# Ledger of designs, part 5: peptides against a protein of PDB entry 3NZW

Target 1, 212 residues: chain A of PDB entry 3NZW
Amino acid sequence: TTTLAFRFQGGIIVAVDSRATAGNWVASQTVKKVIEINPFLLGTMAGGAADCQFWETWLGSQCRLHELREKERISVAAASKILSNLVYQYKGAGLSMGTMICGYTRKEGPTIYYVDSDGTRLKGDIFCVGSGQTFAYGVLDSNYKWDLSVEDALYLGKRSILAAAHRDAYSGGSVNLYHVTEDGWIYHGNHDVGELFWKVKEEEGSFNNVIG
Target 2, 222 residues: chain B of PDB entry 3NZW
Amino acid sequence: QFNPYGDNGGTILGIAGEDFAVLAGDTRNITDYSINSRYEPKVFDCGDNIVMSANGFAADGDALVKRFKNSVKWYHFDHNDKKLSINSAARNIQHLLYGKRFFPYYVHTIIAGLDEDGKGAVYSFDPVGSYEREQCRAGGAAASLIMPFLDNQVNFKNQYEPGTNGKVKKPLKYLSVEEVIKLVRDSFTSATERHIQVGDGLEILIVTKDGVRKEFYELKRD

## One batch from the design tools (peptide; aimed at target 1 A20 G23)

Design b1_p9_5 (made by RFdiffusion4; failed a check: a repeat of another design)
Pose (drawn by RFdiffusion4):
Structure b1_p9_5 (pose): chain A 212 residues (1-212), chain B 222 residues (1-222), chain P 9 residues (1-9)
Amino acid sequence: as target 1 above (212 residues)
Amino acid sequence: as target 2 above (222 residues)
Amino acid sequence: SLPKFWSYS
């Protein structure tokens, strides 16, 4: 798995791969590792497929309950804490999840929280999570600027996941892109590495190792 | 020490057509190198036009299918006999499985039917509730032998339009019920040839707007 | 062999 989310001038970019594994067995190439908590909240998934899916879907129900009760959209900070505190209750039981809660509120602006099953909860501008995280960091860190255009930022996030899908045996399938503004998240498509790789290689001239 | 889990072999397969779906499984049940039965059904009609199979540790598979069938029964009791849609059944199965997160049903589960639009649907599950809707899926002992074949023959992976210099992918025309049954049978004759836990018989459940139909085919017994 | 848990890692 490889997931990333980063803040910049135009809001937040979220990109994830779509590979699921059972060891060295490719269990699926078409899994959704991003969950749409609500129109302005996204959650990313890495780790145990069932733990992530189950608890992030549950998180969505908890956020919805907050809105009914408080008659107000839940903050990113509170939403990430609900998951953080839940996972903490299970510390030592073997839950396995690297997660990112990304969203926008008038109160907080673009906001990103890293939350994992160790109970760690961190606010930050840039995170890469999963077995392929370092590969994504390599490309993302060396081309990141706060002042990226929405177009360039969407591409960098996409390119970074692609770098991870190439080098990490446990990442791949397709790339799912999202952009987060104060009007909510905008889905920017599913990009199959099977075609995305060759297209990026030709247009960019990169991946200069692999023979085409 | 006591091991609460065993492996009863078997292989299951699910393919979704435009307006139908199939769930197939061999009828052999095994323990180690012995055959417990050459005919022990492993794919079940659970009502509301849903078929399911939980393959792996059979005791767990039976307990799960039994619990799900009872779930559909109570769904009707509690919701004025409303039909349980396949997507709702899938989420329900997720909770049943995740409910045993710390002592799992050791099964790989697949269900099939039609979605609300009458389209064919297949869902497969992880032992602890991870699930996804798919076009096809192989489960059980020969899953590693069959899934590659399905990616090729069902979703036309790695296939291109001849003469297009590998530039145009083979279009995703869709399979008829006849073409699907062929792929299923070929899949199980192949699996029976290479995997010692697969054989004896093949039972297929076909689901359409008209309900659930069954077809049976012999397999090599060795 | 019994089925394994699916993982994104």

Design b1_p9_5_s1 (made by RFdiffusion4, then SolubleMPNN; from b1_p9_5, 4 letters changed)
Fold by OpenDDE base, seed 4:
Structure b1_p9_5_s1 (fold): chain B 212 residues (1-212), chain C 222 residues (1-222), chain A 9 residues (1-9)
Amino acid sequence: as target 1 above (212 residues)
Amino acid sequence: as target 2 above (222 residues)
Amino acid sequence: GLPKEWSLN
């Protein structure tokens, strides 16, 4: 898995691969590693697919309950804290989760929290999470600027996942891309790595380790 | 060392069509090298046009299917005989599986039916309840032999339009029920030749708007 | 934890 999220002047970019593996077996190339918790809040999945899918869906229910009770949308801080508290209760039970809770509230603005099954909860501007995270960071860190245009930011997110998909055997399939703004998240499509790779290689003159 | 799990072998396969879905399984039940039964069905009609199989450890599979069938029953009681949708069924099964997250059902679960738009639907589950809707899925002993074949023949992976120099993929299209059944039969026939835990018989459940139809074919009995 | 072969990651 490779997931990433970063803040920039235009909000948040979230990009993830779609490969699931069971050991050396490629179980799926089409896994949805972004959970749409609500129109303003996304969760990303790395680690155990069931753990992430189950608990982030559960988180969605908790977020909805918050809205019903408090008559306001839950903050990204509070949502991430709910998840963090939950996984902390299961500490030592063997959950495997590396998640990012990404969202927008008027109070917080665009916000990203990293939450993992070890009980770590971090607020930050840039996270890459998964077995391919270092490959993604290599591209992302090299090109990241706060002042990126939305177009450039989307491309950078997509391109960073592509790099990870290329080098990490456990990442691949497609890139799912999101842009989070004050108006909520916008899905920016599913980009098959096979097609995307050749397109990017041609347009950039990159990936010269592969003979075209 | 005591292992609480058995492995009863077998293979299952789901394929969604445009307005139908199929879920097929062999009827061999085995422990180690001993065939326990040559006809032990593992694909079940669960009502509401949902067919289900949980392949792996048969005791766990049977338990899970029974629990799901019971869940369907209770859903009807609680919701005035409302039909359980396939997506809701998938969510329910996730909860059944994840409810045993720390002592999982040792099964690969596949369900098939029609979605709310009448389109064929196949959902697959890992032992702990992660699930995905897919066009096709193989599970069980010979899944690794069949799944790549399905990638090629259902999803047209690595197929390109002639004369495009590999630049244009073969377009996705739905297969007819007859085409799907042929693929299923070829899959299981081939799997039987290469895997000792697959054979004896093939039962195919076909889900349409008109209900569930069953077909049976003999497989190699070696 | 779950064996890697037993769960999707």
Scores: peptide ipSAE 0.503, ipTM 0.856, DockQ to the pose 0.336
OpenDDE base, seeds 1, 2, 3, 5: peptide ipSAE 0.376, 0.428, 0.362, 0.382; ipTM 0.808, 0.825, 0.820, 0.817

Design b1_p9_5_s2 (made by RFdiffusion4, then SolubleMPNN; from b1_p9_5, 5 letters changed)
Fold by OpenDDE base, seed 3:
Structure b1_p9_5_s2 (fold): chain B 212 residues (1-212), chain C 222 residues (1-222), chain A 9 residues (1-9)
Amino acid sequence: as target 1 above (212 residues)
Amino acid sequence: as target 2 above (222 residues)
Amino acid sequence: GLPLEWSLN
């Protein structure tokens, strides 16, 4: 898995691969590693598929309950804290989760929290999570700047996942791409890695380790 | 050392069509190298036009299916006989599986039916309840033999339009029920030839708007 | 032979 999220002048980019594995078996190439919690809040999934899917879906329910009770959208801080508190209660039980809670509220602006099953909760501007994270960071860190255009930021997110999919055997399938703004998240499509690779290679003159 | 799990072999597969879905399974039940039964159905009509199979350890599979069937009954009681949708069924099954997260059902679960738009739907689950809607899925002993075949024949993976030098993928299209049944039969026939845990009989449940139909075919009994 | 849990690692 490779997931990433970063803040920039235009909001948040979230990009994820879609491969699931069971040992050496490719279980799926089409897994949705982003949960759309609400129109303004996303969760990313890395680790155990069931752990992430179950608890982030549960988180979505908690966020909805908050909205109903408080008559306002939950903050990204509070949503991430709910998840963090939950997984911490299961510490040592064997949950495997590496998640990013990404969203926009008027109070917080664009916000990203990293939450994992070890009980770590971090606020930050840039996170890559999963077995391919180091490959994604290599591309992302080399090209990141706050002043990226939306187009360049979307491309950078997509390109970083592509780099990870190329090098990490546990990442691949497709890139799912999101842009989060004050108006909510926008889905920017599913990009098959097989097709995307050749396109990027041709357009950039990159991936020269692969002979066409 | 005590092992609470067994492996009863077998194989299942689901394929979604445009307005139908198919869930098929062999009828062989084994333990190690011994055939326990040549006809032990593992694909079930659960009501509400939902068919289900949980393949792996049969005791766990049977328990899970029974729990789901009970869940369907309770859903009717609580919701004035409202039909359980396939997506809601998938969510329910996730909860059943994940409720045993720390002592899992050792099964690969597949359900098939129609979505709320009347389109064929197949959902697959891992042992602890992660799930995905797919056009096709193989599970069980011969899943590794069948799934790549389904990728090629249902999802048209690695197929390209002739004369395009591999630049244009074969377009996705739905298969007819006849085409799907043929693929299912070919899949199980082939799997039976190469896997000792697959054979004896093939039971296919076909879900349409008109209900669930069953078909049975003989497989090799060796 | 037994089903494996899916991993997103």
Scores: peptide ipSAE 0.417, ipTM 0.836, DockQ to the pose 0.918
OpenDDE base, seeds 1, 2, 4, 5: peptide ipSAE 0.346, 0.412, 0.415, 0.408; ipTM 0.771, 0.834, 0.831, 0.829; seeds 1, 2, 5 fail the geometry check

Design b1_p9_5_s3 (made by RFdiffusion4, then SolubleMPNN; from b1_p9_5, 5 letters changed)
Fold by OpenDDE base, seed 3:
Parts: structure tokens; sequence; C-alpha cells
Structure b1_p9_5_s3 (fold): chain B 212 residues (1-212), chain C 222 residues (1-222), chain A 9 residues (1-9)
């Protein structure tokens, strides 16, 4: 898995691969590793598929309950804290989760929290999470600027996942791409890695380790 | 040391069509190298036009199916006989599976039916409740033999239009029920030849808007 | 047996 999220002048970019594995077996190439909690809040999934899918769905329910009770959207801080508190209660039980809670509230602005099953909760501007995270960071860190245009930021997110999909055997399938703004998240499509790779290679003159 | 799990073998396969879905399973039940039964159905009509199979350890599979059937019943009680949608069924099954996260049902679960738009739907689950809607899925002992075949023949993976130098993929299209049945039969006959835990009989449940019908075919009884 | 068949690792 490779997931990433980063803040920039235009909001948040979230990009994830879509491969699920069971050891050496590719279980799926089409998994959705982003949960749309609400129109303004996303969760990303890395680690145990069931753990992430179950608890982030549960988180969505908790976020909805918050809205109903408080008549206000939950903050990204609070949403991430709910998840963090939950996994902390299961500490030692063997949950495997590496998540990012990404969203926009009027109070916080664009916000990203990293939450994992070890109980770590971090606020930050840039995170890559999963077995391919280091590959994604290599591309992302090399090209990241706060002042990226939305177009460039979207491309950078997509391109970083592509790099990870290329090098990490546990990452691949497709890139699911999101842009989060004050108006909510916008889905920017599913990009098959097989097609995307060749397109990027041709346009950039990159991936020269692969002979066409 | 006590091992609470067994492996009863078998293989299951789901394929979604445009306005139908198919869930098939062999009828062989084994323990180790012994055939316990040549006809032990493992694909079930659960009501509300939902068919289900949980393949692996049969005791766990049966327990899970029973629990789900009960969930369907209670759903009717609680919601004025509302039909349980396939997506809601999938979510319910996730909770059933994940409720035993720390002592899982040792099964690969597949359900099939129609979505709320009347389109064929197949959902597959891991033992602890991760799930995905897919066009096709093989599960069980011979899943590794069948799934790549389905990738090629249902999803047309690695197929390209002739004369395009591999630049144009074969377009995706729904298969007819007849085509799907052919693929299912070929899948199971092939799997039976190469896997000792698959054979004896093939039961296919076909879900349409008109309900669930069953087809049975003999497999090699070796 | 590994309880998880699928992982997002």
Amino acid sequence: as target 1 above (212 residues)
Amino acid sequence: as target 2 above (222 residues)
Amino acid sequence: PLPQRWSFN
C-alpha cells in the first residue's frame, strides 16, 4: 500500500493506490483505500484491510453522531482523536492500521492527522503511509512546494503514488486521487497504473529503467 | 495443541452479469485426504434474492450463514419486511465477521445478488470482514487456479484489440448468463483436474429479478 | 492461520 496526503496553498491532496495483498497473492487491484466520511472529511487506509475498513467506517458513524448531537460538523482534530482513542483501547490486541484523517473545517482550515494502531497521532502537512511510503516521499519531497497550483499538486500526488506502485510490489492497481478544499472533497478519478505509467514515461521521459 | 480450525476444501465462484449474478460451488467436502461427502451444498439462498457461500472450514461457514439468515429475518422484523439490499447485506456480514476478529471464522465468503438498480452484484469477504464489490471472485482451495482465468475471461485482462499494437484494450462488456455458466463450468472442470479438494458436483445459483434458480452439474468423482 | 486474507500493507 501507498497512501499520501499533503497540504498546500490550494487545500489538501490525497492519493492512494488500490492493491490488496495476502502475502504474495494479489487479492485485489481495485480496493478503495479512501473512505469518504463526510463531504469535508476523508480517511485513508493502510495495514489490515478489515481493521481499517471496519474502524474507519465506524469512525464515519461517530462523526455523523457528532453532527447530529452538536449540530456542527466534527473537527478533523476530534475525528482523528476518536479513532486514536479507539485504537489505543485495542493496543496490544493486534490491530494493524496506518491512517490519515484529512479534512477541512472553518475553524481548522485544511488539516491532516496521521493515526496508527500504535496509538500515534500526529498533525502535519505531509504524510506518506504504507509499504511504499518511502518511494512516494522520494518523489513528493523532491517536488513539493506550498505554492503548487492545484493542477501541479494533483499531478504530484498521482505521480508519487505511481513511483511507489512501480517500486513497491505491494502497491499498484490504480491511483485514486482527491482534492480537499473549503467546499469539500473532489474526486479526481481512478488512474490505472498500467496506463498511467506509460503516459508519464512518455511525457516526462522518466522511468528509463524500463525499456518499452 | 488444540487447533480449532479445520479445512473442508472446496471452491466457490461468483460472477456478476448485467441483470443477474451467479454464485457457484462444488459439492465436495473433505478432511485431509478423505472425502467426507460428494454432495454437501455450500451455496445457499438466504432470502431477499441474496445467495451466500462461506468456503473453508465448514463449521464456521455454516455458522456464519445461519447467523446471516437470522440477520435477514430480524431485519424484516425491525423494518416492516423491507427487502435487505445486497450492499446492506455486505455491511451486515462484515459485522458478523469482524465481531469475531480475534477468533475469526476461517472462511472466504462470497455473496451474490442484484443491487438496487437491478444490476448483478458480487461481494467478497476476507475472514475478518474486509469486503469489496467485484465483477467476479473465486474463493477456496482452487481460487488461485480460477481467479487468473476470471481476470482474463470476465474482466478481459491482458486482452487487446488486434492490430493496435497493444494500445487498445478489449472493451469491457457484460457476459450473458449462458456465457457465464460456460465459464463457471470450465473453471470448475479445470480446477477439478488439478486440485484434489475440488470435484464431485457443481451447484450454481443464478439470481435474477425473478428469483433464484439452481443448476447442478456432475464433476469428476475421483 | 492468518486471520486476514487481505492487507493494505
Scores: peptide ipSAE 0.211, ipTM 0.812, DockQ to the pose 0.661
OpenDDE base, seeds 1, 2, 4, 5: peptide ipSAE 0.092, 0.443, 0.168, 0.188; ipTM 0.748, 0.820, 0.814, 0.815; seeds 1, 2, 4 fail the geometry check

Design b1_p9_5_s4 (made by RFdiffusion4, then SolubleMPNN; from b1_p9_5, 4 letters changed)
Fold by OpenDDE base, seed 3:
Structure b1_p9_5_s4 (fold): chain B 212 residues (1-212), chain C 222 residues (1-222), chain A 9 residues (1-9)
Amino acid sequence: as target 1 above (212 residues)
Amino acid sequence: as target 2 above (222 residues)
Amino acid sequence: GLPKRWSLN
């Protein structure tokens, strides 16, 4: 898996691959590793598929309950804390989760929290999570600027996942791309890695380690 | 050391069409190298036009299916006989599976039916309840033999339009029920040839708007 | 043995 999220002047970019594995077996190439919790809040999934899918869905329910009770959308801080508290209660039980909670509230602005099953909760501007994270960071860190245009930021997110999909055997399938603004998240499509790779290679003159 | 799990072999396969879905399974039940039964159905009509199979350890599979059938019953009680949608069924099954997260059901679960738009739907689950809607899925002993075939023949993977130098993929299209049945039969006959845990009989449940139909075919009894 | 679960690693 490779997931990433970063803040920039235009909000948040979230990009993820779609491969699931069971050992050396490719279980799926089409897994949705982003949960749309509400129109303003996303969760990303890395680790155990069931752990992430179950508990992030549960988180969505908790976020909805908050809205019903408080008559206000939950903050990204609070949403991430709910998940963090939950996984911490299961510490040692064998949950496997590496998540990013990404959202926009009027109070917080664009916000990203990293939450994992070890009990770590971090606020930050840039995170890559999964077995391919280091490959994604290599591209992302080299090209990241706060002042990226929305177009460039979207491309950078997509391109970083592509790099990871190329080098990490456990990442691949497609890139799912999101842009989060004050008006909510916008889905920017599913990009098949096979097609995207050749397109990027041709347009950039990159991936010269591959002859074709 | 005590092993709480068995493996009863077998293979299951789901394929979604435009206005139908198919869930098929062989009828062989085996332990190690001994055939326990040549006809032990493992694909079930669960009501509400939902068919289900949980393949792997048969005791766990049967338990899971029974629990789901009970869930359907309770859903009717609680919601004035409302039909359980396939997506809601999938969510329910996730909870059943994940409820045993720390002592999982040793099964690969597939359900098939129609979505709320009347389109064919197949949902696949891992042992602990992650799930995905797909056009096709193979599970069980011969899944590794069948799934690549389904990728090629249902999802048209690695197929390109002639004369395009591999630049234009074969367009996705729904298969007819007849085409799907042919693929299912070919899948299981082929799997039977190469896997000892697959054989004896093939039961296919076809879900349409008119209900669930069953078909049976003989497989090798080797 | 444990059942093989799907991994997003």
Scores: peptide ipSAE 0.392, ipTM 0.829, DockQ to the pose 0.719
OpenDDE base, seeds 1, 2, 4, 5: peptide ipSAE 0.300, 0.384, 0.391, 0.367; ipTM 0.771, 0.827, 0.823, 0.822; seed 2 fails the geometry check

Design b1_p9_6 (made by RFdiffusion4; failed a check: the pose's geometry)
Pose (drawn by RFdiffusion4):
Structure b1_p9_6 (pose): chain A 212 residues (1-212), chain B 222 residues (1-222), chain P 9 residues (1-9)
Amino acid sequence: as target 1 above (212 residues)
Amino acid sequence: as target 2 above (222 residues)
Amino acid sequence: SDSLKFWTF
């Protein structure tokens, strides 16, 4: 698994791979590691497939309950805390999840929270989570600027996940892109590495190792 | 010490057509190197046009299928006999499985039917509730032998239009019920050849708008 | 069997 989310001039970019594994066995290449909590909230998934899916779907129901009760959209900070505090209650029981809660509120602007099953909760501009996180950091960190165009930022996020899908035996499948503005998240497609790799290699001239 | 889990072998397979779906499984049940039964059904019609199989530790598989069938019963009781759609059944199974997160049903579960648009649907589950909708899925002992074949023959993976210099991918035309049954049977004869836990018989459940039909085929008994 | 292991992301 490789997931990333980063803040920039144009909001937030979220990118994830779609591989699921059972050890060295590729269980699936078409899993959805991003959950749309609501029109302005996204959650990313890494770790245990069932733990992430189950608790992040549950988080969505908790955020919806907040909106009914408070007649207001839940903040990114509060939403990430609900998950953080839940996972903390289970500390030591073996839950396994590296998560990112990304969203936008007038009150907070573009906001990203890293939340994991250790109970760690961190606000930040850039996060890469999962077995492939360091591979994504390598490409993302060396090309990141706050002033990236929406187009360039979407590409960097996509390129970074691609770098991870290439080098990490446990990452791959396809790339799912998202862009977050004050009008909510915008889905930017599913990009199969099977075609995305060769296309990027030709157009960019990178991945100069692999023989084509 | 006591081990609450065992392995009863078996292999299951699910393929979704445009307006149908199939869930197939061998009828052999095993413990270690012995055969407990050459015919012990492992794929079940649970009502509301849903078929399911929970393969792995059979006691767990039975308990789960029994619990789900009872779930459909109560769904009707509590919701004015409303039909349980396959997507709703899938979320329900997720909660049943995740409910035992800390003592799991040791099974790999697949269900099949039609979605609310009448299209074929297959869902497969992780032991603790992780699930996804798919075109096809192999589960159980021979899953590692069969899933690659299905990626190739069902989803046309790694196949290209001849003479297009590998530029044009083989189109994703869709399989008829006849073409699917062939792939299923071939899959199980192949699995029976290479995996010692697969054999004796093959039972297929076909689901259409008209309901659930069954077909049976013998397999090598060695 | 690998198919019986917990799936991970």

Design b1_p9_6_s1 (made by RFdiffusion4, then SolubleMPNN; from b1_p9_6, 6 letters changed; failed a check: the pose's geometry)
Amino acid sequence: YPSLLEWRL

Design b1_p9_6_s2 (made by RFdiffusion4, then SolubleMPNN; from b1_p9_6, 5 letters changed; failed a check: the pose's geometry)
Amino acid sequence: SPSLLPWEL

Design b1_p9_6_s3 (made by RFdiffusion4, then SolubleMPNN; from b1_p9_6, 6 letters changed; failed a check: the pose's geometry)
Amino acid sequence: YPSLAIWEL

Design b1_p9_6_s4 (made by RFdiffusion4, then SolubleMPNN; from b1_p9_6, 5 letters changed; failed a check: the pose's geometry)
Amino acid sequence: SPSLLEWEL

Design b1_p9_7 (made by RFdiffusion4; failed a check: the pose's geometry)
Pose (drawn by RFdiffusion4):
Order: sequence, then C-alpha cells, then structure tokens
Structure b1_p9_7 (pose): chain A 212 residues (1-212), chain B 222 residues (1-222), chain P 9 residues (1-9)
Amino acid sequence: as target 1 above (212 residues)
Amino acid sequence: as target 2 above (222 residues)
Amino acid sequence: SVMFWSYEY
C-alpha cells in the first residue's frame, strides 16, 4: 500500500494505490483505499484491510451524526480525533491502520491529519503512509513546491504513487486521484499502472532502467 | 494446547455474468490427509436470491452461513418483508465477520446474486470483514491455482489484439452462462489435478431473475 | 490456509 496527501496553493491532492495483499499473495488490484466521508472529507487507508474499511466507514456515520446534532459540517480536526480517540481505546489489541483524514472547512482551510493505530495524530502539509511510503516520499519530496498548479500537483501525486507501485512489491494495481478545494473533493480517475507506467516512461523518459 | 481452528480444504469459485451469477464449490471435505465426505454441500441458497459459501474452517463457515440466513429472516420481520439486496447483504456480512475481529471466523466468504439493476454480482470477504464487489473470485485451497486463470479468461488480462503490437487490449466482451459454466468446470478439473484437497464433486448454483438453479458434476476421487 | 487481507502498512 502507498497513500499520500499534500497541501499546496490549490488545496489538497490525495493519491492511493489499489493493491491488497495476503502476504506475498496479491489478493486484489482493484481495492478502494480512499473513503468519501462527505462532500468535503476524504479518508485514506493503509494497514489492515478490514480494520481500515470498518472503522473508516464507522467514522463516516459518526461525522454524519455530528451534522444532524450540531446542524453544521464536522471539522477535519474533530473528525480525525473521533478516529484517533477510538483507535486509542483499542491500543494493544492489535488494530493495524495508517490513515489520513483530509478535508476543507471555511474555519480550517485545507487540512490534513495523519492518524494511526498507535494513537498518533499529526496535522501536516505532506504525508505518505504505507509499505511504499518511502518510495512516494522520494519522488514527492524532490518535486514539491507550494506553488504547484492544480495540474502539476495532480500529476506529482500520481507520479509518486506510480514510483511506489514500481519499487514496492506490496503496492500496485491502479492510482486513484483526488483534488480537494473549498467546494469539496473532485475525483480525478483510476489510472491502471499496467498502462500508466509505459505511458509515463515514454512521455517523461524516466524509469530509464526497465527495458521497453 | 487446544487449537480452536482446523482446515477442511475445499475450493469455491464465483463468476458474475451480465444478468446472472454463479457460485461453485467442490463437495469434498477433508482433515489432514483423510476424506471426511465426498459430498458435503458448501454453497448455499440463503433466500432473496443470494448464494453464499464460507470456506476454510468448516465449523466457522457453517456458523456464519447459519447466522446470515437467520439475518435475512429477521430482515424481513423488521422491515415489512423487504428484499435484502446483495449490496446490503455484503455490508451485513462485514459486520458479522468484524464482530468476531478478536476471535475470527476462519473463512474466506463469497456471495453471488444480482444487484438492484439485475446485473450479476459477486462479493468476496476477508476473514474479518474486508470486502469488495468483483467480476469473479476463487476462494479456498486452490484459490492460488485458479485466480490467475480467471484473471486471464474472465477479465482478459495480459491478452492483446493480435497484430496491434500489444497496443490494443482484448475487448471486455461479456460471458454467457454457457461460457461461464465451461470456465468453472475446467477450473475444477484443473484444480482437482494439482491440489490434493480438491475433488469428488462440483456443485454450481446459478442465479438469475428467475431464482436459483443447481448443476452437479463428478470430479476425480483420488 | 486462509489468510487475512492487508493493505500493507
């Protein structure tokens, strides 16, 4: 698994791979590692497939309950805390999840929170989570600028996940892109590495190792 | 010490057509190197046009299927006999499985039916509730032998239009019920050849708008 | 044997 989310001039970019594993067995290449909590909230998934899916779906129900009660959209900070505090209650029980809660509120602007099953909760501009996180950091960190165009930022996020899908035996499948503005998240497609790799290699001239 | 889990072998397979779906499984039940039964059904019609199989530790598989069938019963009792759609059944199974997160049903579960648009549907589950909708899925002992074949023959993976220099992918035309039954039977004869836990018989449940049908085929008994 | 699915983290 490789997931990333980063803040920039144009909001937030979220990119994830879609591989699921059972050890060295590729269990699936078409899993959704991003959950749409609501029109302005996204959650990313890494770690235990069931733990992430179950608790992030549950988080969505908790955020919805907050809106009914408070007659207001839940903040990114509060939403990430609900998950952070839940996971903390289970500390030591073996839950396994590396998560990112990304969203936008007029009160907070573009906001990203890293939350994991150790109970760690961190606000930041850039995060890469999962077995392939370092591969994504390598490409993302060396090309990141706050002033990236929406187009360039979407590409970097996509390119970074691609770098991870190539080098990490446990990442791959396809790339799912998202862009977050004050009008909510915008889905930017599912990009199969099976075609995305060769296309990027030709158009970019990178991946110069692999023989084509 | 006491081990609450065992392995009863078996292999299951699910394929979704445009307006139908199938869930198949061999009828052999095993413990270690012995055969407990050559015919012990492992794929079940749970009502509301849903078929399911929970393969792995059979006691767990039975407990789960029994619990789900009772769930459909109560769904009708509590919701004015409303039909449980396959997507709702899948979410329900997730909660049943995740409910034992700390002492799991040791099964790989697949269900099949039609979605609310009448299209074929297949869902597969992780032991603790991780699930996804798919076109096809192999589960159980021979899953590692069969899933690659299905990626090739069902979803036309790695196949290209001849003479297109590998540039045009083989189109994703869709399989008829006849073509699917062939792939299923071939899959199980192949699995029976290479995996010692697969054999004796093959039972297929076919689901359409008209309900659930059953077909049975003998397999090698060695 | 049955194995648990992971998104590797």

Design b1_p9_7_s1 (made by RFdiffusion4, then SolubleMPNN; from b1_p9_7, 4 letters changed; failed a check: the pose's geometry)
Amino acid sequence: AVRFWSFDY

Design b1_p9_7_s2 (made by RFdiffusion4, then SolubleMPNN; from b1_p9_7, 4 letters changed; failed a check: the pose's geometry)
Amino acid sequence: PVRFWSFGY

Design b1_p9_7_s3 (made by RFdiffusion4, then SolubleMPNN; from b1_p9_7, 4 letters changed; failed a check: the pose's geometry)
Amino acid sequence: MVRFWSFDY

Design b1_p9_7_s4 (made by RFdiffusion4, then SolubleMPNN; from b1_p9_7, 4 letters changed; failed a check: the pose's geometry)
Amino acid sequence: PVRFWSFNY

Design b1_p9_8 (made by RFdiffusion4)
Pose (drawn by RFdiffusion4):
Structure b1_p9_8 (pose): chain A 212 residues (1-212), chain B 222 residues (1-222), chain P 9 residues (1-9)
Amino acid sequence: as target 1 above (212 residues)
Amino acid sequence: as target 2 above (222 residues)
Amino acid sequence: SDSLKMRTF
């Protein structure tokens, strides 16, 4: 798995791969590793497929309950803490999840929280999570600027996941893109690496190793 | 020491058509190198036009299917006999499985039916509730032999329009019930040839707007 | 079998 989310001038970019594995067995190439908590909240998934899916779906129900009770959209900080505190209660039981809670509130602006099953919870501008995280860091870190256009930022995130899908045996399938503004998240499509790779290689001239 | 799990073999297969779906499984049940039964059904009609199979440790598979069937029963009792849609059944199965997160049902589970739009639907599950809707899925012992074949023959993977220089992908025209049954039978004759835990018989459950139908085919008994 | 292992992302 490879997931990333980064803040910039135009808000937040979220990109994930769609591969699921059972060891060296490719279990699926079409899994959704991003969950839409609500119109302004996204959650990313890495680690145990069932742990991530189950607890992040549960998180959505907890955020919805907050809105009914407080008559107000839950903050990114509080939403990430609900998951962080839940996972902490299970520390030592073997839950396995690297997660990112990304969203926007008038109160907080663009906000990103890294939350994992160790109980670690970190606010930051840039995170890459999963077996392919370092491959995504390599491309994302060397081309990142706060002042990226929405178009360039969407591409970098997409390109970074592509780099990970290429080098990490445990990442691949397709790329799912998202952009987060104060008007909520905008889905920017599912990009199959099967076609995205060759297209990027030709148009960019990169991936100069692999023979085409 | 005591091991609460065993492996009863078997292979299951699910394919979704435009307005139908199928869930198939061999009827052989095994322990180690012996055959417990040459005919022990492993795919079940659970009502509300849903078929399911939980393959792996059979005791767990039976307990799960039994628990789900009872779940559909109570769904009707608690919701004025409302039909349990396949999507709802899938989420329900997720909670049943994740409920044993720390002592899992050791099964790979697939269900089939039609979605609310009457389209064919297949869902497959991880032992602890991870699930996704799909066009087709192979589960159980021969899953590693069959899933590649389905990616090719059902979703036309790696296939291109001849003469397009590999530029145009083979279109995703959709399979009829007849064409699906062929792929299923071929899949199981192939699996029976290469995997020692697959054989004896093949039972297919076909689901349409008219309900659930069954077809049976013999397989090599060696 | 691999099909019986817990899936990961």

